# Peptides against a protein of PDB entry 2AZE: the designs that were tried, part 185

Target 1, 148 residues: chain A of PDB entry 2AZE
Amino acid sequence: AQECQNLEVERQRRLERIKQKQSQLQELILQQIAFKNLVQRNRHAEQQASRPPPPNSVIHLPFIIVNTSKKTVIDCSISNDKFEYLFNFDNTFEIHDDIEVLKRMGMACGLESGSCSAEDLKMARSLVPKALEPYVTEMAQGTVGGVF
Target 2, 101 residues: chain B of PDB entry 2AZE
Amino acid sequence: GRLEGLTQDLRQLQESEQQLDHLMNICTTQLRLLSEDTDSQRLAYVTCQDLRSIADPAEQMVMVIKAPPETQLQAVDSSENFQISLKSKQGPIDVFLCPEE

## One batch from the design tools (peptide; made by RFdiffusion4, then SolubleMPNN)

Design b1_p26_4_s3 (from b1_p26_4, 12 letters changed)
Fold by OpenDDE base, seed 3:
Structure b1_p26_4_s3 (fold): chain B 148 residues (1-148), chain C 101 residues (1-101), chain A 26 residues (1-26)
Amino acid sequence: as target 1 above (148 residues)
Amino acid sequence: as target 2 above (101 residues)
Amino acid sequence: FSRLPVSSLKSSDLAKNSKLVLTLKE
């Protein structure tokens, strides 16, 4: 009886850990797809333009963005060495990391929401190693979790 | 019996976890390779057009922040406080604005 | 700290060597 109880506790622990790892893996896959897709897009664009974009017109990863209404008043305090910033807003704001930006740009091919066209899914699969393709397919179908 | 069943379940879960670990290792390896590739890093950028696609500059102010690794970020968004604090230990923080259309 | 109350912001170039240009609150 005690042995079974111990194993049941362990089973539950492992199930939770697997669930967490599935989420982590999905995020890693999305990052990989997004990054590779971004690089591919930019490479193609530069080739078509026969030059890189103007240096002052792009932001390289990593970065974060903060957006708020244009009507929002912002008080900014900056240390002399620029090591510290303090922004005070009079209204709500949003913060997004670069990955979220890439997702919203469609760089993850809609895989993040399971909203992939056949073409998007094909693109997503092409941007990952073969071993990850089945998982990408499951993500697109929303069927991840068969390990349970 | 119950014990045998649980034992078998644990073995199966172990195999599943090992598979996940393997796939994650593949992913992290690919990401590292990308980060180590100079040409890829040169091409890892977004444009103002990209930023406009996610936040309309006609309605939203978009601020871009580049900070050294391990920069501390705290944000408060409540009725009483709307604040973002950034603290870097490894260098200066840069802040940019995307030009309007 | 240098405090810059801002009601409007000027766009800056996105290059690494560029900086955010802030306009002081009127």
Scores: peptide ipSAE 0.020, ipTM 0.858, DockQ to the pose 0.028
Fold by OpenDDE base, seed 2:
Structure b1_p26_4_s3 (fold): chain B 148 residues (1-148), chain C 101 residues (1-101), chain A 26 residues (1-26)
Amino acid sequence: as target 1 above (148 residues)
Amino acid sequence: as target 2 above (101 residues)
Amino acid sequence: FSRLPVSSLKSSDLAKNSKLVLTLKE
């Protein structure tokens, strides 16, 4: 009885660990797809323009976005060395990391929300190693977590 | 028996986790390769047009924050307090504004 | 802490006459 109890505890621990790793893998795949898609887009755009964009017109990863209403008043305090910032708003704001920005730009091909068309899925598959393609397919179908 | 069943389940879960770890290793390797590729890093950028697609400067003020790794970010969004605090230990923080075009 | 020269920021405080698409906050 005690042996069975110990194994049951271990079973639950392993199941939870697998679940966590699945979530991590999905996020990593989305990051890979989004990043590669972004790079591909920009490469193509620069080739078509026959020049890179002006350096002051782009922001390189990594970054964070903060947005708020135009009516919001923002007070900002900074340290002399710029190591510390404090922003005070008089109303609500939103924060987005760069990966979320890329997702909302469509760089993850809608895979993050399960709204992946056949063409989007084709693109997503083309941006990952062959070994990851089946998992991308499962993500698109919402069938991740099956027996493997 | 029950013990045999549990033992078998654990073996199967071990195999599943090993496969999962393998896929994760592949993925992390790809991300590392991308981070080490100079050309990819040069092309890893967004434009003002991209930012407008997320939050239109016609309606929203958009700030871009570039901070060193491991920078601490604390945000409070409540009826009584709306605040963002940034603390870096590795270098200066830069804040950019995307003007309305 | 050192407060920015402008006590508060609004969208109207953004650089309007700059050629920069993205401008460093001052």
Scores: peptide ipSAE 0.021, ipTM 0.859, DockQ to the pose 0.029
Fold by OpenDDE base, seed 5:
Structure b1_p26_4_s3 (fold): chain B 148 residues (1-148), chain C 101 residues (1-101), chain A 26 residues (1-26)
Amino acid sequence: as target 1 above (148 residues)
Amino acid sequence: as target 2 above (101 residues)
Amino acid sequence: FSRLPVSSLKSSDLAKNSKLVLTLKE
């Protein structure tokens, strides 16, 4: 019946929306873990050193990274006010945002790939509110996607 | 019947979505709190060593770009054109290299 | 890190992407 067809369409729409929200939630969790872990690491390091690092030795978030072969020739054009940059490369390059950098640094505890050790998972859980811990566990197990 | 089943499914999905929304709100709140905490922001940094751990400094050149909010980045990476364009509306853009590079 | 006017730098082999459009946030 037409009514059943309409409900099926709505069901599918809701399922897809839920899937999208699950993806968004996972990313938010990863960001939270990565940021908190980074802050924790640096706090500990500064405490051990009894001082902050030299200002020019660190890059604060947010940022993006561009990397390319050391053999790549890069031409850069900059506007007078530095509002506009143009980079021309003679070969391929990569762009990474700060979150991706943090993930590659292990700040997300391998949760992004579902490759968490027991210690990694413990760390990840410790960096989120209690309400999110079950979801972190599911992410680590690769079981996210079920209906609540 | 099928109608009743579908109706029940939709109710269950609504509950599931509400739970997701709740969790997302918690996450968003946590991230906002982090952004508002001065000490956290002061400690939210990476080092040259961190970046070198991601890209082999012997083989890769690494540039760091800091740009104001809403800066537009366009990148083309093709056989005929390798280009990055940055356009800021709110202030100057800064580009950094590791001192050793 | 040194704040540098980017001039001619050496290139590295990186991933090839067709087109990226990003909006950065502070």
Scores: peptide ipSAE 0.064, ipTM 0.868, DockQ to the pose 0.251; fails the geometry check
Fold by OpenDDE base, seed 1:
Structure b1_p26_4_s3 (fold): chain B 148 residues (1-148), chain C 101 residues (1-101), chain A 26 residues (1-26)
Amino acid sequence: as target 1 above (148 residues)
Amino acid sequence: as target 2 above (101 residues)
Amino acid sequence: FSRLPVSSLKSSDLAKNSKLVLTLKE
């Protein structure tokens, strides 16, 4: 019947929306864990050193990085006011945002790749509100995707 | 029948989506709280050592870009063209290199 | 644009000849 057909369309629409939200939620969780873990690490380090790091020795979020081979030739042009930059490379480069950098640093506890040890999982769980812990567990197991 | 089955499925999906929305609200709230916390933002930094850990400084050059919000970045990475263009509207762009040892 | 004095730079030479800051800051 036409009614069933309409409901099937709606069902598919909702399934796709849920899938999108699941991906978004996972990314949000990873960001939260990464941020909190970074802050925790730095707080501990400063406490141990009994001082903050020198101001010119750190870069605060947000940032992006560009990396390329040290053999790559780069042509750089900068406007006088530094509002505009142009880089020309003779070879490939990579661009990463700060979140990806944090992930590669292990700040997301390997949860992003499902490579989470028991200790990493414990850390990850400790960095999220209680309501999110079950979802973190599912992420670690790679079982996210089912209906609640 | 099919109608009853689909109706039941939609109810279950509605419940699932509501649960997801709730969890997402919790996450966004936590991230907002972090962004509003002065101490957290003060501690939200990486070091040269961190950057060296993700790209071997012996093989790779690592360039860090700090730009105001809404800065436009355009990148082309093809066999014949390798280019990055940055354009800020809200202030100067700062570009840093990790010091070599 | 104001181009850097050198027409092209090796990535290893960027710190020597570019206007980039050689140390992290903030």
Scores: peptide ipSAE 0.020, ipTM 0.861, DockQ to the pose 0.035

Design b1_p26_4_s4 (from b1_p26_4, 11 letters changed)
Fold by OpenDDE base, seed 2:
Order: structure tokens, then sequence, then C-alpha cells
Structure b1_p26_4_s4 (fold): chain B 148 residues (1-148), chain C 101 residues (1-101), chain A 26 residues (1-26)
């Protein structure tokens, strides 16, 4: 009885660990797709324009986006060395990391929300190593973890 | 018996986890390769047009923050407080604005 | 929270014609 109890505890621990790793893997795959797609897009755009964009017109990763209404009043405190910032808003704001921005741009091909068309899925598959293609397919179908 | 069944389940879960770990290793390797590729890093950028697609500067103020790794970010969004605190230990924090084009 | 040493706020605009209205706390 005690042996069975110990194994049951271990089973639950392993299941939870697998679940966590699945979430991590999905996020990593989305990041890979988004980054490669972004790079590909920009490479193509620069080739078509025959020149890179002006240096001050682009923001390189990594970054964070903060947006709020234009009517929002923002008070800012900044340290002399610019190591510390404090922003006070008189209304609500939104924060987005660069990965979220890329997802909303469609760089992850809609895979993150299960809204992946056949063409989007084809693109997503083309941006990952062959070994990851089946998992990408499962993500698109919402069937990840079905074998567990 | 029950013990035998549990033992078998654990073996199967171990195999599943090993497969998962393998896939994760492949993925992390790809991300590392991207980070090490100078050309890819040069091309890893967004434009003002991209930012407008997320939040229209005609309606929203869009601020971009670039901070060194391990920078602490604290945000409070409540009825009483709307605040963002940034603390860097590795270097200065830069703030950029997306113009209303 | 503690009061931060105040310096001049410098924001880098992606375009020279852009502006941001911010108030520095004294």
Amino acid sequence: as target 1 above (148 residues)
Amino acid sequence: as target 2 above (101 residues)
Amino acid sequence: MHRLPISSLKSTDLAKNSSLVLTLKE
C-alpha cells in the first residue's frame, strides 16, 4: 500500500512537470517562429527597397511597449544615471513585451490562438526544424498532449 | 495489479518526458543559433508601422522601453494607482516614442 | 517606494518631429 502511494505521488509529480514543459515548449516554438518570420519579412523588405530602413525608424529586440490614452497624464521620475524610472499615470495603461507584439503582428502565424489557416500552418512548419513540425501541427489542432 | 500498473505508467511518462526534453533541446538550440547570427540580429526589429498596428498613435501614446537584461519591472494598475517602476542593475534604460505619422 | 534622484528626462524620438508631454516630479 505504501509503495503504491509513493508511486502515485511520483506519477502526479511527473504529470505536472510534463505539463509545465509542454507550456514552455509551446512558447519556445512560438518565439522561434515569430523571430524567424520577422527576420524573413525584414530581409525581404530591405531587398525590395534596395536599402535598409533609416536607423532611427526601427526598434531592435528586445523591448517593452507601454501604451495609454493620449489624454493620460504621465508623471515621470528618473535617476541621474537612468538606472531607475518611475512613471505615474492618471489612468489605465497597457504593457506588452516584444514577443506579444510579434504575436499580435501575426509573426507567429496565428498559431498562438489556434487561428492558423492552412497557409499559416505551412509557413509555421517551414520555420522550424523537421523534428518540431509534428508538434506545430498539434498546436494548430489543439491536440497537444493527447498521447499523455 | 495496481503496483504493476503504476510502474508501467511511470515508464511511459518517462519516455514521454524524454521525447519532450529532446524537442525542447532542439528548439533552444535554434533560438541560440538565431541569437548568435549577426545578420539575424540586425534584422530583428519592428517599425513604427508595426507599433501602430498594436496601438494607434492617433489614439494612444506609444512608448518603447529598452532596458538591460534582468531589469526589474513593477506595474500597478488599479483604481487608486497607475504606476510603472523600472530598476536596472546593468545599465541605463532608454525610452523611445513612436511618432504619430 | 522612495523618491528617485531627479534628472532631466530624455526620450529618444523615432522621428525628430515627435514629442511627448511628460511631467518630472520635483
Scores: peptide ipSAE 0.021, ipTM 0.858, DockQ to the pose 0.029; fails the geometry check
Fold by OpenDDE base, seed 4:
Structure b1_p26_4_s4 (fold): chain B 148 residues (1-148), chain C 101 residues (1-101), chain A 26 residues (1-26)
Amino acid sequence: as target 1 above (148 residues)
Amino acid sequence: as target 2 above (101 residues)
Amino acid sequence: MHRLPISSLKSTDLAKNSSLVLTLKE
């Protein structure tokens, strides 16, 4: 009885740890896919254009974006060394990191929401090592929780 | 019995966790390799067109923030305060505005 | 893209009472 109780505690602990690792792994996979897909897209585009884009027309990772209504008044101040910034808005704003931007661009092939088309899934699988393909498939199906 | 069942469950969970660890190692390795690949880094960019696909510049102002690693960002978005603070430890922060099309 | 015109001032101690805290990484 006591032994069973101890094992149940351990079981729960492991389940929680697995859940955390699943989330971390999924994010890592999405990052990998999104990044590789972005690179692939840009490589292809540059090849077709026979030139890279103008330097001032692109933003290299990493970055974050902040968006707000054009009507929003923004007061921005910076330290003399530019190490510190303070933005004050008179209305709501949104912040997105680069990974989220890539996801919204479709660079993660819709895998983040489990809404992959057959072509999207094929692309996603092609952008990960073979060992990760089964997990990508599970992510697309939304059945990751059932595997572990 | 109950004990046998729990023991079996724990073994299965152990195997699952080991598999996860293995997969995570593969992922982190891949990401490191990508970060070290000069060509990949050169091609790791988005355009203003990409940003417009997320937020329409006709309606939204889009700022891009480039900051050194480990820059701290604090955001307050409440009815009373709308604020973003950035603090870098490694260098200057750059802020850009995405122009309208 | 264009750099935003920003006024400069002395460094300030930023308040920690934030609804969201993020750390930028490469």
Scores: peptide ipSAE 0.020, ipTM 0.858, DockQ to the pose 0.182
Fold by OpenDDE base, seed 5:
Structure b1_p26_4_s4 (fold): chain B 148 residues (1-148), chain C 101 residues (1-101), chain A 26 residues (1-26)
Amino acid sequence: as target 1 above (148 residues)
Amino acid sequence: as target 2 above (101 residues)
Amino acid sequence: MHRLPISSLKSTDLAKNSSLVLTLKE
C-alpha cells in the first residue's frame, strides 16, 4: 500500500540521517580525544622540562600541512597583502589538516582505525565524558551502529 | 502487520537518533570548552619533531599553512596541473617551511 | 574552492619570528 511505501521511504531517510550523525559523532569523538591527548602530552612535557617550549619551536592549531618530494619544484606567488597565495608544483603533493596530523601522531589512540590496544582504549576512554565511553568502546570494536 | 512493524521501527529510530543527538551535544560542548580554555589553547601545539614523524624532511618538503578563518583553499592534483590556491578574507596567510634540523 | 580545513578549536597565533621559514619561491 502507498502508506507502507511512504513509511519505508521515511525509514530509509532516517537510517541515512542516523548514519550521517554517527559519522559526525565519531569524528567529534576523535577530535576530542586527539586534542585532549595532545594537551595532556604537552602539559606533561612542559612540567618535566619545568618550562614551556620556545614560542618559535611549536605550531599551534589550527594549521594545515602540505608536503611533497624534496625534488618537487614549487613556484609561489603571493599578493602584496598576503591575502592570496598561489603554489604551482611540478609534481604531486599532499595536504593534511591538523586533525589528520594528530591522528597520525597517535593522539587518537588508534581509535580512528579501530586498532586500539588495551592501553590505547583505556586512554581514549579516559579522555571523554562518561556518557561517551560506551560509544568509544563500540568504535574500538567496530560495532557502532549495530543496533540500527 | 507490516504497517505496525514499520511504525515501530520509526519510533525506535527516533529514539536512537535522539540518543545520538544527545551524545553529539556532549561532544560539541566538550570541544567548545576546549576552545574556550586558554591553557588548553596554549598547549594545543605540535613540534617540528612531530611533523618529522609524519613526513621526513630528509625526503619530503613540509610546509605549514596558518590562515585566518574562512580562508578558501583550492587544490588541483592532476597529471596536467598541480596547484594550491589560498584566498583569505580576514587577514594575511602565513606559510612556513619546516626545517630539516 | 572550499574552506580551508582546520580544527574545530580556536586559532592560536604562531610567532612571527618562528623557527619555521617562509616558503616563497618567486
Scores: peptide ipSAE 0.022, ipTM 0.862, DockQ to the pose 0.042
Fold by OpenDDE base, seed 3:
Structure b1_p26_4_s4 (fold): chain B 148 residues (1-148), chain C 101 residues (1-101), chain A 26 residues (1-26)
Amino acid sequence: as target 1 above (148 residues)
Amino acid sequence: as target 2 above (101 residues)
Amino acid sequence: MHRLPISSLKSTDLAKNSSLVLTLKE
């Protein structure tokens, strides 16, 4: 019947939306963990050093990085007002946002790949509100998506 | 019947989505709190050493880009073209090179 | 056409709306 057909369409729509939101939530959790972990690391480091790092030696979020071989020739065109940049490379390059950098630094405790040690998982759980701890556990186990 | 089953499924999916929305709101709230905390902002940085761990300056050139909100980045990486275009509408873009070890 | 010099880094405040819009073409 037409009624059932309409509900089937809606069901599929909701399933897809839920899947998307699950992905978004996981990313948000990773960001939260990474940010908090970074802040804690730096706080501890500064306390131990009894001073902050030199201002010109650090990069505050947000940022992105571009890396390429040192042999790569890069031509850069910049507008007078610095509102526009054009980089031309003679070889391949990589772009990473700040979150990706933090993940590769281990700031997300390996949760992004489901490769958490028991200690990493404990750290990850400690960096989120209690309501999110079960989801963090599921992420570590790769069991997210039980609603399907 | 089929109709009753579908109706029940939709109700369950609605509850699941509401739970996800709630958790997402918690996450976004935490991120906002972090961004509003001056001390956290001060400590939200990476070092050159961190960048070296991602891309070794001995082998890779590392460029850092800081740009205003909603700056558009277009990247082409193909056999024919290797290009990055940045366009800001809200202010100047800053680009830096990470020093070698 | 310019080669970028090695320069000191600047910082900006952490904010959700400070993200870049990225478009990658392969």
Scores: peptide ipSAE 0.020, ipTM 0.856, DockQ to the pose 0.058

Design b1_p26_5_s1 (from b1_p26_5, 13 letters changed)
Fold by OpenDDE base, seed 4:
Structure b1_p26_5_s1 (fold): chain B 148 residues (1-148), chain C 101 residues (1-101), chain A 26 residues (1-26)
Amino acid sequence: as target 1 above (148 residues)
Amino acid sequence: as target 2 above (101 residues)
Amino acid sequence: SHLEKLQKQLERLNKTGHVKASYIDL
């Protein structure tokens, strides 16, 4: 009885660890897809354009964005070496990292929410190594979570 | 029996975890390869138009922060305080606004 | 809630690992 109890505890521990790793893997997959898709988009766009975009017209990864109402008053204090910033807002704000931006741009093909069209899924699969394709499929179906 | 069943479950879970580890290694390798590819990094950018699609500057101001790795970001967002603090140890932080147009 | 939203945003930042994000209760 005690042995079984010990094994059950261990089982639960492993299940939780696996769940955590599944989440990590999903995020890594999404990052990979988003990055590759972004690069592909931009490459295609530049090929069609007569010139690359002006240097100051693009924002290279990594970055963070903060958005707030245009009417929000922002006071910014900056250290002399620009190592420290302090922003004070008079209203609420939102913070997003580059990956979140890419997801909202659709660069993750809707895989992040399991809302992929057939074409989206095809694209997503094409942007990962073969070994990851089954997992991408599972993500699209929302079936990730079952311990295989 | 119960013991045998649990033992088998644990073995299966171990195999599953090993598979996950393997897949994660593949992913991290791919990401490193992307990081090491100069052309890919050159093309890893978004435009102000992209950001406008996420947050319309006509209604919302979009501030971009480019900070070195390991930068500390502290945020306060309540009815009483709205603050963002950035502290970098590796270099200067660059902040700029995306124009409406 | 808005607080939950912010917390999720900060969690996302931390998952990315580029920055160390935290909420401060002043």
Scores: peptide ipSAE 0.331, ipTM 0.904, DockQ to the pose 0.803
Fold by OpenDDE base, seed 5:
Structure b1_p26_5_s1 (fold): chain B 148 residues (1-148), chain C 101 residues (1-101), chain A 26 residues (1-26)
Amino acid sequence: as target 1 above (148 residues)
Amino acid sequence: as target 2 above (101 residues)
Amino acid sequence: SHLEKLQKQLERLNKTGHVKASYIDL
């Protein structure tokens, strides 16, 4: 019947929306874990050193990195006010945001790829509010996507 | 029947979505708190050593871009064109290289 | 593919939200 068809369409719409929100939530959780883990690492390091690192030795978030072969020739054009940059490369490059860098540094505890050790998972859980811990566990197990 | 089943599914999906919304609100709140905490922001940094661990400057050149919010980044990466364009309306863009170690 | 890789990188940048990234042939 037409009613059943209408409800099926709505069901599919809701399923898709839920899927999108699940993806967004997972990313937000990973960001939170990565940030808190980074802050914790640096706090401990500074305490051990009894001083902050030299200002010119650190890069504060947010940032973007571009990497390419050292053999790549880069031409750079910069406006006088530094509001505009144009880079021309003679070979391929990669662009990464700070979150991706943090993930590759292991700041998300391998949760992003489901490669958490027991210790990593314990750390990840400790860096989120209690309400998010079950979801972190599901992410680690690769079982996210079920119906709440 | 089918109608009853679909109706029940929709109710369950609504509850699931509400749970997701709640969790997302918690998460966004936590991120906002981090952004508003001066000490956390002071400690929210990586080092050149960290970047070298991701992309070794011995083999890869690592360029760091610090741009104001809403900066436009346009990229082309093909066999004939390799370009990055940055345009800011809110302030200057800072670009520097991570030194080799 | 190479293009797919770039698209994923740009998508990541947009998800981070502090830049507006796009693929444009200049």
Scores: peptide ipSAE 0.341, ipTM 0.906, DockQ to the pose 0.729
Fold by OpenDDE base, seed 1:
Structure b1_p26_5_s1 (fold): chain B 148 residues (1-148), chain C 101 residues (1-101), chain A 26 residues (1-26)
Amino acid sequence: as target 1 above (148 residues)
Amino acid sequence: as target 2 above (101 residues)
Amino acid sequence: SHLEKLQKQLERLNKTGHVKASYIDL
């Protein structure tokens, strides 16, 4: 019947929306873990150091990085007010946001790639509220799809 | 019947989505708390050494961009053109190189 | 592919960054 067909379409729509939200939740969890882990690392480092790092030696979030071969020639034009930049490269480049940088630094404990050791997983769980711990465990196991 | 089965499935999916929304609310709340904590924001930084650890300066040049919110970034990466355009409406953009050491 | 890699990078910027990123095919 037409009614059943409409409900099947709605079912598929809801399944897709749930899948999208699952991906969003995973990203939010990774962001939280990475951020808290970074803060914890830096706090410990500053406690062990004789002085805090010089202001011009650190890069506060948020930021973006662009990396390219050291041999790449870059032409740059900048507006007088520095509101506009134009970079021309003679070869390919990569763009990364701060979250991606933190992940590659290991701040997300390898949870993003399923490479969590027992210690990594323990750390990851300790950096989220109790209600999220089961989900972190599922992420580490790669079985999030079984939750919903 | 078939209609009844589909209706039941939709109700269960709705409950699952609501549970998912709850977990997301917990996450966003935690992130907001972190953004409001002055000490956390003070410690929310990376070093050039960190950047070098993920992009070997012997092989790669690392450029850092500090841009105001809502900055437009346009990228072209093809055989004919390799380009990045930045346009801000809220303030100046700061770009600098991470030195290799 | 290289194009897919760039697209993923731009998607990441749009999701987590403060910028509006787009790819232009000239």
Scores: peptide ipSAE 0.329, ipTM 0.903, DockQ to the pose 0.798
Fold by OpenDDE base, seed 2:
Structure b1_p26_5_s1 (fold): chain B 148 residues (1-148), chain C 101 residues (1-101), chain A 26 residues (1-26)
Amino acid sequence: as target 1 above (148 residues)
Amino acid sequence: as target 2 above (101 residues)
Amino acid sequence: SHLEKLQKQLERLNKTGHVKASYIDL
């Protein structure tokens, strides 16, 4: 009885760990797809324009975005060495990382929300190694983790 | 029996976890390769047009933060306080606004 | 809720970002 109890505890621990790893894997796949898709887009755009964009017109990863109403008043305090910033707003704000921006740009092909068209899924599969293709398909279908 | 069943379940879960670990290793390897590729890093950027497509500066002010790794970000967003604090240990933080058209 | 929204944003920063994000109660 005690042995079975111990194994049941271990079983639950492993199930939870697997769930966490599934989430991590999905995020890693989305990052890979988004990055490769972004690079591909920009490469094509620069080739079409026959020149790279002006250096000050682009934002290289990584970055963070903060957005708020245009009417929001922001007070900013900066340390002398620029190691510390303090922003005070008079209204609510939103914070987004670069990956979230890429997702909203469609760079993850809608895979993050399971809203992939046939073309989106084809693109997503083409941007990952062969071993990851089945998992990408499961993500698109929303069937990941169904066996647990 | 119960013991045999649980033992078998644990073996199956172990195999499943090993498969996940393998796939994650593949992913992390690919991401490392991208980070080490000079041309890929050169092309890993968004434009102001991209940011405007996500948050229209006509309605939303968009601030960009370029911070060193391990920078601390603390945020308060309530009816009484709206605040963001940034503290870097590795270097200066760069903040700029995305211009509207 | 509004607080839940911020919590999710900070959670994303911790997952995929290069910063350590947290909510503080002043």
Scores: peptide ipSAE 0.328, ipTM 0.902, DockQ to the pose 0.779

